# Designs tried in a protein design run: peptides against a protein of PDB entry 7UQJ. Part 162

Target 1, 160 residues: chain A of PDB entry 7UQJ
Amino acid sequence: PELYQNFNITPPRGVLFHGPPGTGKTLMARALAASCSSDERKITFFMRKGADILSKWVGEAERQLRLLFEEAKKHQPSIIFFDEIDGLAPVRSSKQEQIHASIVSTLLALMDGMDNRGQVIVIGATNRPDAVDPALRRPGRFDREFYFPLPDVKARFKIL

## One batch from the design tools (peptide; made by RFdiffusion4, then SolubleMPNN)

Design b2_p18_5_s2 (from b2_p18_5, 8 letters changed)
Fold by OpenDDE base, seed 1:
Structure b2_p18_5_s2 (fold): chain B 160 residues (1-160), chain C 160 residues (1-160), chain D 160 residues (1-160), chain A 18 residues (1-18)
Amino acid sequence: as target 1 above (160 residues)
Amino acid sequence: as target 1 above (160 residues)
Amino acid sequence: as target 1 above (160 residues)
Amino acid sequence: PEPPLREAPPLTVEVPEP
């Protein structure tokens, strides 16, 4: 919030962390949460896995997403980190994925419904940005994308 | 392999990385793979998710595990990284989880069947070591455990 | 030691990990420790914070450094990881930092006193390599430096 | 040319769980 305000930057509603698995996307999200927290202003860090939302909350996934965003709003400043967001919002390949389509539509609506003044940042992490519904990657949603390259294996070779 | 041989050390068959989510367990496993590779001796890094093996390969999960271990043995020195291994090998709480019991039994057999001279290291990552079948945590399997603490938020603050 | 000997590499007495905070310098140091450890040859990983050595051990910091190096030598192969080493060894800016000068001089002497055959690696992590006394960055001390870039700094700036 | 962004590797600590 203030970090963005001090830089005259509109806080992104959503940030997509993409890159090979184990490039530290989740670690980065936690680091950002830690770094933006102060002794006076603790950032609340919410973490959900995309696959868990689908598998644990079959039929209630939409409600759980709503509750998550409400809780994040209640505990602002907050970060919602969706690990493996491609599991939550796979590309709409077939007309028959009505359940997935509804969950994605709910996430879209929740991201669209976040006031620009909201101190809630959504971070989605994926290994496959192209497997994420393009609708989520539009402005006002996950409109910022950050590539997490593999640590240059060569760079680590120099350490040994 | 030679690293362990040169040190007169039995390579662990399995290493369990445990700790809170986003503590960089996966990143560590990749780091280990990168660090132990040389220009001449590339470590082959295999990554599988526990949940993917169960969900994508229902009925063939055992065969896929066997193929993975064969491929790792073929491409030694290699690291097999099981991300979210608690998803593959949940604690056998109920007598009725025959499929899970069979997959776990296959993994146990594959780990037991690794020659102590094998240049294959298995790394399991979990957020819940207590959710991993205790049989996997025995000597000759995941007999080494490494805790990944949350980086001290204060240490992370100095880290931004 | 043997890892470096097998590669015909003189083990660095010290490795400086530098880069923006949250780039996983501490993460790497522990990865290296874990990677280089085996069943029979556990690498002992010592971690100290530069600021802690100064703040907790005012007047005894030199003795604590000596004890740390003695303990690391006793438990070799070992890694001494100094997190935030710029806190331990700030650039000698003013004549009045006699205490800091003495601690830095002790660390220099300890690093110089490590036998090239010693199985002790010293890793210093800093966010500010230019804040580390240049005397520590000389050959036979922290003579290898490894930059840990931010995953797309532009990415983090856009996240923050 | 911007120096290639090196990724920083992860922390393994044998920290006993508290």
Scores: peptide ipSAE 0.014, ipTM 0.356, DockQ to the pose 0.044; fails the geometry check
Fold by OpenDDE base, seed 2:
Order: C-alpha cells, then structure tokens, then sequence
Structure b2_p18_5_s2 (fold): chain B 160 residues (1-160), chain C 160 residues (1-160), chain D 160 residues (1-160), chain A 18 residues (1-18)
C-alpha cells in the first residue's frame, strides 16, 4: 500500500500468476504476502483453491466468496490468494453457463467493489491463463500478469 | 524416462539443486516429481535430509542409504530427494575422514550401482555446491546442476 | 521493533515456523527479512542450519551460537533464521543428554539474554515442532508458532 | 491493448558445465 502511494501507482486490485504447474506460483504468492507484511502492517494471507470453492460449497460458493472478501476487508492489509483460479472462473462455456456465470459474476462484483483505498490484494494462480474468464483479466481486476516460466524448459526436459 | 529414450541422452543419475537457502529447491524437487508423475506412471517421491541421515543413524547411515535406494528401486519410477546433500557428503576434510568417507563411498557406490535402465532419479539440494564432495559431481552421479537464484528483489518491488 | 511498541505487544524474541517439508518455511523467513528491510532500516539476515551447527562445530557449537548472536546484535536490526531447529535442539532424551543439553542451554541463555530493546528476531523452522525442546517453546523464546500446511490443505495463513 | 505480460525472473538457471 504505502509503496504504491509513494510511486503514484494505482495498486493492482488483482495479480494473475500463470505458468506451468510446479513453477512456484503459490510459493511466490506466499513470499509476496510475507514481503508486504512489515512489523507495522501485518498482512493477513487468505488462501483458497478455485476448485475447492466450487466442489465443497455447491450452491454456496458465492456466499463463501463474499465472506472471504469481507474477512479480508476486516483484516486489512490482506492478500487473497486463489490457487487454481481457472477452477473458480473457467471461460464461459455454453454447457456450464449458469453456476459458473454466477460465481464469476460474484467475483467480478467483489473485485469491482474493492475501493481503490482498500488494502486487499487478490492474487490468482493458474496453469492456464487462457482458461480464465477474460472479464477477470480487465483493468482494475487481474490487470497485472506474471509468467512463471519453467526453469529452463531445456533444463526440465533434460531432467525428465 | 521416455523423453530420454527419444533424445539419446543418458539420463542423469543425479541432479544437484544449488542456490541460496529458501529459493524453493525442495519445492521445485516436489514439483518436478509431481510433474513427472502421469496417470500411467506414478512416481514415488522419497525425501531425506542429508544431516538427518548422519545424526539419527550414527553408525547405520550406510545401511539406511542402502535401504532407501532399495526401496526406491522397488517403487520405480522414483525420485530420491536429498535435502541438504552437503550435510550427507561434505568435502573430505582430513579431520573427519572415516565416518564421512564411508557414507560418501556408500552413496557413490549406490549411485554408480544404478543401472542406466533404472527409473530412479536422485536429486540433491544444497546451499553450498562447493561443500559437496567433488566425487559426487562427476558424470554419472550429480552431473547436472541447477542454480536457484534469490527471487529478484526488483521483481518483488515491481509486484508490490 | 517500533511496531511492537505501538501495539503494547511484547515482541516475540523467537518465532517457530513448523509444517511439512517443502511448505516454504525458509522462503517465508527470507521474505519476512526482506519485508522488514526498508531503505532506512536494512535488516541483516543471518541463516544457520541446526544440524550444521552440531556437525561442523562439534565441541564449539556453543561458541558459534554466541558469535552468531553477537554478530546479529552488532548488525541490528537483524533476523537469525535457524533452519531445522529440531536438529539443533532436539527434545532431551535421556541417552544424548550431554552435548544437546549444553547447546540447548546456550541457545536458551542467548534468547533469554536478548534485552526486550534488542532488534534481533530469531526464527526457527522445523518439520517436527514436537521434536523441539519444550524449553525453547516457552514465552519469551519461540512463543509464536506458525503452521505451514501443505498447499493442498485449507491454507489460511495468518502471517502475524 | 493487453498489458504486457511481465516475465517473472526465472526461479532456476541452468549452470553451464564448467
């Protein structure tokens, strides 16, 4: 928060971490959360898996998202990390339109409802950035994207 | 396994992960193990700490190493991850020659005794590659090295 | 330091990070160190492995601990990170009483000798909190504990 | 225009064989 104020940079409301599985997206999100936490500003780190929100809370996923954002807002400054965000907000395919549309719509509304003064950062991690609803990748939502390359694909394929 | 067959590359028997502590070497080793595991080929991941083998099994470290390699061989394809391999096989210093020489000699023999047909990969992690016995860093042992840099402080400040 | 003054919270002299291997305890400790470092207050990060202190400095481990704490005190504000603190201070079992008791006693004395005015934070990381001597887990020592769950478990991290 | 993807620094660098 204070770093953004000093540089006149509008804090990104959302950051998308994307890259192959096991490139350390979740680890980096934790390291960032820890790095933004000073003695003065304890950052509360919330972690959820996109697929777990859908599977465990069938019919209550929207409510669980609202509760998560409310809790994050109460514990500012905070980071909400969605691991596997493509599992929460898959690209709208015609066959699953209703349930996913409501969850995505709720997440969009929650991200849009974050006042620019809020110290809540949302980090989404995915292995498939193209499987994330484009509406989430717009400015003021997940507007910053970080690619996590495989440790040199040559190096990994040489180890495989 | 099959990737190595296609490229006529002798599969490295051992891979050395080195870099500053907390750069995610252990996490990367787990992620590599998970990424090499397909539905058809479940990889068994064995993890040991080099220092734990020395401290817990004083006088039986060689036997525990043999048992570990036998178990890994029974559960092929498998990965043996030695966290802190410099604790298991420190550079031969004149003063501690006997116990360390036997353990290093046993590890060398176990790595050399892995037939090229074996689906056992050994990953060593260290913060001090120069503290690992050079005999382990020879071709056919830990012949591939991967440096884990500190997450660039600049990258952290740009994500903040 | 100054933050604890503002909240009337006695700064924990020690923090215990515990959880399964590869959950990023060491990475978190580095991220915390880096987050507490501002342009105005460079935090010096000291890292030692519990097992290395025992194995490399047989008979001098107590002296090396004293030197570490003195150096950390000279370079305030500072963080001392003990990776694998269970390797330095295993639970006192009747059979290994002498060497471990002296090291644990020295570490206890060094932690107790940190004046509340000192800007030295000690972080211990372990995979086995129950393998750490209970004397280290008392108030004024490692009095704060942070569980690092596997990324697959409901990972709510309060980074306090 | 999509904001340019910023490549995170590589977590690992292959050490060239000496």
Amino acid sequence: as target 1 above (160 residues)
Amino acid sequence: as target 1 above (160 residues)
Amino acid sequence: as target 1 above (160 residues)
Amino acid sequence: PEPPLREAPPLTVEVPEP
Scores: peptide ipSAE 0.006, ipTM 0.326, DockQ to the pose 0.024
Fold by OpenDDE base, seed 5:
Structure b2_p18_5_s2 (fold): chain B 160 residues (1-160), chain C 160 residues (1-160), chain D 160 residues (1-160), chain A 18 residues (1-18)
Amino acid sequence: as target 1 above (160 residues)
Amino acid sequence: as target 1 above (160 residues)
Amino acid sequence: as target 1 above (160 residues)
Amino acid sequence: PEPPLREAPPLTVEVPEP
């Protein structure tokens, strides 16, 4: 609320940063976290990668997501940044699809439960917004999307 | 050569961008590609993720790396950007370690073969430089390292 | 001269990086410094914040600017990066306006004196190019401007 | 004491030759 109340912005429950790889999505998320932190009000920035949720948390991904959201609530105001959130998308293997579907389902439930989560903002970053489960892009979840264009090649041409 | 000859800079055969996640390593690589391109001299920017080399190219990773380096040579001047190059590091599973070791070995051989590759620069990005195989960090490979610090939190406070 | 002669680029006496906060202006300045440095030719990167020039150097800002430019000349090739250069702009308070005007006047004089400064590049970064004194944006000063677009301007506009 | 020029830590880490 307050982090965005000062902007008269309804705090997005989730914000999707999308755009070509290396457009500064993760940098921007960190920048927002840094810019919203003060000496009096430090924002805790939590970062996880979608691929790490699947590969490093095999069999515990759902639990680790729950813990992440609880820790973010405990350390509010906070930003949870999911880098490569498209890494939570089903892979062509049926078994991986089931695992991914379960993790996505957990993330959905966690985001839907955010209404009482105080000052926690979730930022997802992806290079492929179309690979993000449409359910994550619904109102109350990642309902605000932010494209990240490539810096215009022509603009940088003039530096050299 | 020429891209760096103009600086009297021995073109780094490879440059390692390292630093905390979301410090803009990939953005910088794209930025360098864009800044070094002109209307007359477009730099071709190739990007691959370390994790994609392992997961999407299972059984063909070595071949795909060879093709990538050949294509980069064909489209010189070019930048090959390996995002998350630490994703090529051995994983604790013996079978994954063997696959990773083979891919790393191929990348080493490809980088060592760069002396005849014209205007191809390889940029690796990692959040964990210590997870990058030390063999990749030797002279003639990723022999130049660039640290990407977190933007000073205090710095951005005053801009908003 | 030579740092840019090799690019057939008239060395910009000053380059203004402008664009919304967290677009990687400071990161780009650092990366340009790093990319232009070789084993044979290290570029010395000096960084100062506009707000720090005013707040930390109260009563000595003009002297500290002179020293900075002298040290940059001594350690050429060098880059002087002024982050938040809009922080040198007059604020609506008459007393701050006078102090800022004096500092800006000193910076103008220092930039105009660059013709004899060898390989020193000045990069200013701002989120508000229109808040930068137009005198700093004249030829021979920050005469090249580089826009750092937001990923999606519409995107950041909705967060802010 | 002149406030030390905060040298931005060199982004370039020279990897010492092994």
Scores: peptide ipSAE 0.012, ipTM 0.360, DockQ to the pose 0.034; fails the geometry check

Design b2_p18_5_s2 (from b2_p18_5, 8 letters changed)
Fold by OpenDDE base, seed 3:
Structure b2_p18_5_s2 (fold): chain B 160 residues (1-160), chain C 160 residues (1-160), chain D 160 residues (1-160), chain A 18 residues (1-18)
Amino acid sequence: as target 1 above (160 residues)
Amino acid sequence: as target 1 above (160 residues)
Amino acid sequence: as target 1 above (160 residues)
Amino acid sequence: PEPPLREAPPLTVEVPEP
């Protein structure tokens, strides 16, 4: 918040890094976390993976999200980095994915509940921005998006 | 300055990025430069390599540093990124390296001479922060340090 | 090889990362090294700089290249990352640079001599792919090229 | 307080420059 109030910018509650895998999204998030922490002001960097939250915390993912945001708030200034956020918050395509809908709703509420004074930045990284629930991409949430272009796709296929 | 006045933080004249090679220090510096330049406010990004300044400009390194800072001031807001700054400003271990002592002294003077109103940020990147002259790491110079850890290998796999 | 046999792809003996400095070439190389190493299979990452090989090993650069490839083979699976490979293997413009021609010839021979069964990948990074000797960019050498674009400046500003 | 980033032991061995 203060980091952003000082810019007369409504502090983005979240930033979406999108682009193909291996474009440096996670790296950029870590490097931003590093670059925003000084000797006087260490930034706490929380990293979670969307798929890991769903897979490791079946039935407790909402609670783990709440705890994560509480810890981030306790250790502010902080960055919460969600790698593969499309795994956490897939587009609400079918009414049958109630579990995902609940987790997404919790994440929305947590991002909406961030007091504009709390120095918590949320960074989501995805390879599929269109697979992220549009509700997360609205103002006051992941309202800023960064495209990490593939190095020319013709190139990548040749390394692998 | 304005970028930092808004933070009520004494604008670091310089930021030291340190960490293992290929942790994205240069990428982050470029990322910050890009992220600080808007459509209304382009940030000019100057990149130099410590070893290149010494090797290419033998006897003129001081002048090249002065010119660099003048250009950066002329094209403000600007970021001066010194990659491998430990190559430019090694620790003053032996009295015999007068040339290095002179270059370091020039860099110190240039960093000290940055008007707190000038929108010039200096970023030094090194793999060896302890090989950087401690005089550069003092308040009003590279007084902020950012560690770039090796991205946890588990994190990297999910980017690719 | 196995890393690539699994893809039915002729294993590139070398990959050229090219693009503006600080686009994450070194980072990507390290990320690939990390992403290809598992708990069961650590990848050894060798990093060298083209300019350093020429400057530090005047008269022994060929031997140092041979030793590097031998070490990489001994510690396979391995990645040899040449940062600033244009400094190691500049385009053969003038007949007078016999030293460079010898080093390039050694590197060519080492890349050609990599048994297709050896789990050694060579990654060259350059800001100037056209400054790299075309002989290195041929099939069986750096036959795969990856462009690292500057992340669009417009993207980054939206985070800050 | 456990340092939050237990850096998993680098799966990549950097060979130090000779």
Scores: peptide ipSAE 0.007, ipTM 0.367, DockQ to the pose 0.072; fails the geometry check

Design b2_p18_5_s3 (from b2_p18_5, 9 letters changed)
Fold by OpenDDE base, seed 2:
Structure b2_p18_5_s3 (fold): chain B 160 residues (1-160), chain C 160 residues (1-160), chain D 160 residues (1-160), chain A 18 residues (1-18)
Amino acid sequence: as target 1 above (160 residues)
Amino acid sequence: as target 1 above (160 residues)
Amino acid sequence: as target 1 above (160 residues)
Amino acid sequence: PLPPLQEHPPLTVEVPAP
């Protein structure tokens, strides 16, 4: 939030971290939150797993998303990190189309409803960017994408 | 495996990575595997999520664990990484006690059955080491524990 | 670069990331580049491996360094990330002294030749800060050092 | 109430250049 304000940059509403498993997407999100936090101004970091919201809150996923965004707004400046966002908003596969469509629509509405001046950043992490609904990857939503390549094996061996 | 041999260290049968979410536990495990792999000697890295073994293999979790350890033994030198091992072997909470007890007992038996000379390392990652059954944290199992602290906020802010 | 200007901080010409394997040095460098990039202002991230510059460009390493710094200057604001910088600029060990001395001297000259107002940050990553020539660790070069602790160094060393 | 991020001790220490 402040990093963008201090640069007169409109903070992206959403950032997609994509790359292979264990490339440190979650570590990076925490580290961004941490680097934007000062002793004077703590950034509140909300972490959710996409699959956990679907599985633990069957029929309440929309309400849980709304509550999450309300809490993030109350605790500004804040970061919402969705780990495994492909588990929350998969590309419409025909067999579970209604439940997925509702959750995706709710997330889209929540991201669109964020004021451009809001100190809320949404970070989605996925191993499969193509498994995330393209509607989430549009401008004003997850409009920035960051590829997390695998750590080079050779680089690490030179560390041992 | 060879890292331990070159240092005349008996390889731990199991290693517990614990620390806050997104401290790079999975990244570190992949990196250890990668750094121990040479062009001449590839370490086979097996990654499983504890919750995935429970949820995807309801009633077959024990068989899947046995198969995983057999495959790891066939593909020596190997690393088995359990992400979210607290999801696989939670401390006995009363509500699912029998199913959890069987899976934990199977994992204990598989770890105890590894020959000390086996080139198989087991890494468990958890955000809550106290949510992992203490029986797994005993000598000859996950006998080495590794705290993954959060990346320093202050150090990053000084780079900004 | 501007991150430092907006904070009235003279941007360090260089930052040394040091710490064990897979502590996320490369990941951190990419994240800093990404977090400093906006829609209005993209930071160009140049990644090179120290050993790759030496091994792939035997006799041309100096030219490749010059070209890299020219490209980084053309694409300001930019970050040059040297992974395994100890492979590029080892402490003068007597046996390879001439070739190493020339590459180190070229890198020193390139870092010294950066205008303090230049929007080019150089990040070196190493596992062995003591294996990097002390001349690189002087003020106006890699004048800030960031230790990337292992998720428990005791951890990984106990896994060794 | 959603639990706030637990403050955890810093991993990285900035070491000033010698």
Scores: peptide ipSAE 0.013, ipTM 0.355, DockQ to the pose 0.058; fails the geometry check
Fold by OpenDDE base, seed 3:
Structure b2_p18_5_s3 (fold): chain B 160 residues (1-160), chain C 160 residues (1-160), chain D 160 residues (1-160), chain A 18 residues (1-18)
Amino acid sequence: as target 1 above (160 residues)
Amino acid sequence: as target 1 above (160 residues)
Amino acid sequence: as target 1 above (160 residues)
Amino acid sequence: PLPPLQEHPPLTVEVPAP
């Protein structure tokens, strides 16, 4: 409830931050976590990279996702941030390895299994929203999308 | 032609952006893509990470590279941006896996197979130009290199 | 000596930069390298990503670490920057692959083998200092930690 | 401004992978 109230959003199970690399997606996710944390209320921030879950946990990736969601539920209010989520949940194709399909299916089930009363937000960051499995972008999953535009060329010249 | 004219460059098949992380290589590649895109002429921006091509596509990496170049040719004018290209095309060593050698050989062949009339630019970004196979840095491949210096400490103090 | 004098620090073998992604850890490491480099004294900056050492060098990761430290010693004064070091040296668990344990053990041995007189600094950057093996955080290894706080929301709104 | 190097814990508790 309150975590979602702090976002002023009807409680999405997940929020997709999408836009070009270097547009501050990861920075914003952590900013939101920090801004929602007070001295009275610490938010637990879980960060995973999509590619790391695939590469570091051959055969254990599904279990690691389950444990992550269980820990996030135990330590609520919490944010699960998946950086480069397109690395974890690529678009389903007939040519995708069974491992990718099972991990995506596990993530879908975990997002569907989140009780709407829990103070757990899932933020996925991607540079390519269309590279994320459309099943993850459905209502009750990553049903809100925030686009991070490129800074203006003028803004870049002030920053570089 | 025109994409290369917009760059004010004799058409390199590839441009290597090298320099420190956070120096804006990826940002510049996207800025160039955006600045070369008008309402009348959208540039298709293909982005791949070098490490992702190796890790996500065991035995399929060569085919994914071929498909990427075919799609880029179909959707010209286009930019193929390889972020962390040193992940895809490490320096050839006698100890490299046959898979890495085959992927590098495929990328070399694809860059050599680009018609000089096509409006496809390949941008490789790396933090380590010397970690990229020298065969990719030859004329007709990544034959132009742009160094991205660190912003001055003074510029950083304005940005942070 | 002088590299450590330029840091105004009793020579740690390693410095852990920790804090949220996008807080400038990598930028600071490179800024320090650049600020410690003069026309008379160039600092050699070695950069590796923790996950890349695991994924790109199956069975060769230990050797790549040894070669990296040898090159850094040859090219002193030098900085070895491990971005996402938590990807290289995750917390030791009974469920970790033998490969991760061996790589961590190799990195520990390499850091312990650094002569205190050498002008080689190791900077590890992580978003999760607690995800780094505590053995790496001991005295004579990453014995100094620098936290990179999120820039103020106001600072972000000026930068984005 | 480059954030000052601080030795203070984050406002968010980061939990590592098990």
Scores: peptide ipSAE 0.032, ipTM 0.282, DockQ to the pose 0.039; fails the geometry check
Fold by OpenDDE base, seed 4:
Structure b2_p18_5_s3 (fold): chain B 160 residues (1-160), chain C 160 residues (1-160), chain D 160 residues (1-160), chain A 18 residues (1-18)
Amino acid sequence: as target 1 above (160 residues)
Amino acid sequence: as target 1 above (160 residues)
Amino acid sequence: as target 1 above (160 residues)
Amino acid sequence: PLPPLQEHPPLTVEVPAP
């Protein structure tokens, strides 16, 4: 929040961190959360895994998402970090994933329902940005995307 | 690689990376793998998620583990990185998780069957080291443990 | 340690970790230190920040560097990690940085004075490898360099 | 900078700045 306030930039409702596994997406989300926390303004950091929301809350995933967004709104400024968001919001065109269409719809509605004045930032991390529903990648949702490249092989070779 | 050559230290068969989520465990494992790859000696990096092995390979998890270790042995020098290994090898005392006791047993046997001369290193990452079977944390297995603390706020400020 | 021993690679006197802030350079240095420690051989890990050496020890920075290298030599095997080494060893051609020319000279001499048989490894982390004196990047000093790539700069610009 | 990786048991002794 404060990063965005200081830059006079409209905070994205959602930021998509994408890149190969182990490129530091989750680390960066935590780093952003703490870099945005001041002594005066502690940011509440909510972390959920996409697969955990689906597996642990079969039939209640929508309710859990609503509760998460309500808690995040109560504890503003807050960051909601979805690790492996491709597990939560798979592409709607995927035949096997119709069971998640309601969850995706709920997430879309929750992101759309976040007033721009809310100090709630949603960060989604994925290893497969193309596996995330394109509707989530539209303006007012995950409208900002961050590629996390692998540490360059050449760079790795110079430690050797 | 050279750091380790000079210290004449016996390669751990397994290294357990533990610490809060998003502390860079997976990033570190990749960077270690990369830092061990030279132009002359490319390290083959195998990455698996504990939960993916269980969910995708129900009833074949043991065979998949054996295949993984055989592939790693064929492609020496190699690193096997298990992300979220607590999902693959839960504590045997957990009543619900007896179904995974065979998988844990297979992983134990595979780690024990790695000759100390093998250029295969196993890295397990977990957010909950106490949720990993203590048998995996014994000498000749994950005998080295690394705690990844949360990035201190002060440390984040110097990155900005 | 043994990953490197098995690869028969000559230990760098110095390893330069470079890459944008938050790419895990400091994390990597610590994990390398930890991965180099065995039950039989504890590695002493010295961490210093380049800017802290300059700011806290104005006029004594050379003495502090000498003491640090002597302590590291006493506690072999050891790792000296300089975080933000660009703050300690700025490019000599920078007009404002002439005050640090003596510190750079001392660091060069200390790295040159490390016999290849010493179990002291120096890791420098910088966000600006081009801001580090090229003399430090020569053989027998920071002769190995590791690039920690950003999450794509375009990605960072989209969060901004 | 990420905080110290502590090996359990801590095989790395971080020596504080004098």
Scores: peptide ipSAE 0.008, ipTM 0.334, DockQ to the pose 0.039

Design b2_p18_5_s3 (from b2_p18_5, 9 letters changed)
Fold by OpenDDE base, seed 5:
Structure b2_p18_5_s3 (fold): chain B 160 residues (1-160), chain C 160 residues (1-160), chain D 160 residues (1-160), chain A 18 residues (1-18)
Amino acid sequence: as target 1 above (160 residues)
Amino acid sequence: as target 1 above (160 residues)
Amino acid sequence: as target 1 above (160 residues)
Amino acid sequence: PLPPLQEHPPLTVEVPAP
């Protein structure tokens, strides 16, 4: 947190974790959520998978997103983690246009509607940052991007 | 591989990584693949997602599994990583019976057909180990299970 | 960032990642470094191994630490990652007393000399948190500790 | 200048799905 303040960086409303699959994006998001929770202040960690929001909630995806953000706001401090966010908000030029466009628009509106003073961080994880709608990657939304490189060879030898 | 030999540990034919989503299952699989690769011996890492094998290869999922195991055998030493393996091999009693039953039977046969002498490790990752067909969790298949706990709450606060 | 402010939590000057080898400590540190870098603000990630600072820089380890912190300060925002920090800063009661004591004292002074307003995070990783000098684990230094649990013990024996 | 962490190429060859 103060790292971002010291950087004079407005704390991200949204953070995009991107990198090859299995680079620990989801682990990092979870590790972040647990760190921010003390015994006195439990951070509520909301995890959703992008494809699940589309597939499990056909026609209710927008409502489920709204409910998720409302619940996250209610249970502040909170982290909303979207795993595979490219599955939730693909580039608008993908031929699956209408349902995705509505979900993208809803997510954009929800991120834009987050007060900078809110204790809700949104983390999106993707293996394909270029498959995420550029509108989500703009300032005030997922304005921070985190590349999770493949663990370097030298690093790997020490992790096993 | 050498780590297994040094411990006189018969390399697992199959290893199930289970735990809450975002506990680093996929990361660990990649970290393992990477650590077992030296400059002299590159490990070939095959990654598939269980749901993708079903959805992308309608009617060819069994063939794709066979090809995957053949390719892994050809490119030894190899790791086959099934992310969300519960999506590939759900419990047989789930109402999606026939297609899943054939895929389960194929995966069982492929795992049973792996000679202990092969340098192919199969890693399955799931958030729901109880949703995985118990036949896959038997000795000679995914006979090894790894619980990925949520990183402890006290841990996470301190990184951000 | 805001999560810490909203918690009224002073950002850690130092974060200790601890846990068994293989738990992704180094990966997590790299992922954090990569994460804090945007296209506009590259985070400079400095990685050092504790044992390497001692072994490669006999008699210059204190100077190398000072230079590392100065470079990190110069290239703000920065992350300094000490892998195997127990190799750099063992408990003072360990028979390798004098050289380690000087390095510990230097690292303590460098961490104490970091203004809370600095954009430098220090991450130490160890497999043995109890082998790290307790003075480094005090508030204002590595005041943050992260346990990277093993994926369940029954698991490890089978992957290694 | 401490060399930037050279992104060493991944040792793992990902074989793409066919």
Scores: peptide ipSAE 0.013, ipTM 0.392, DockQ to the pose 0.070; fails the geometry check

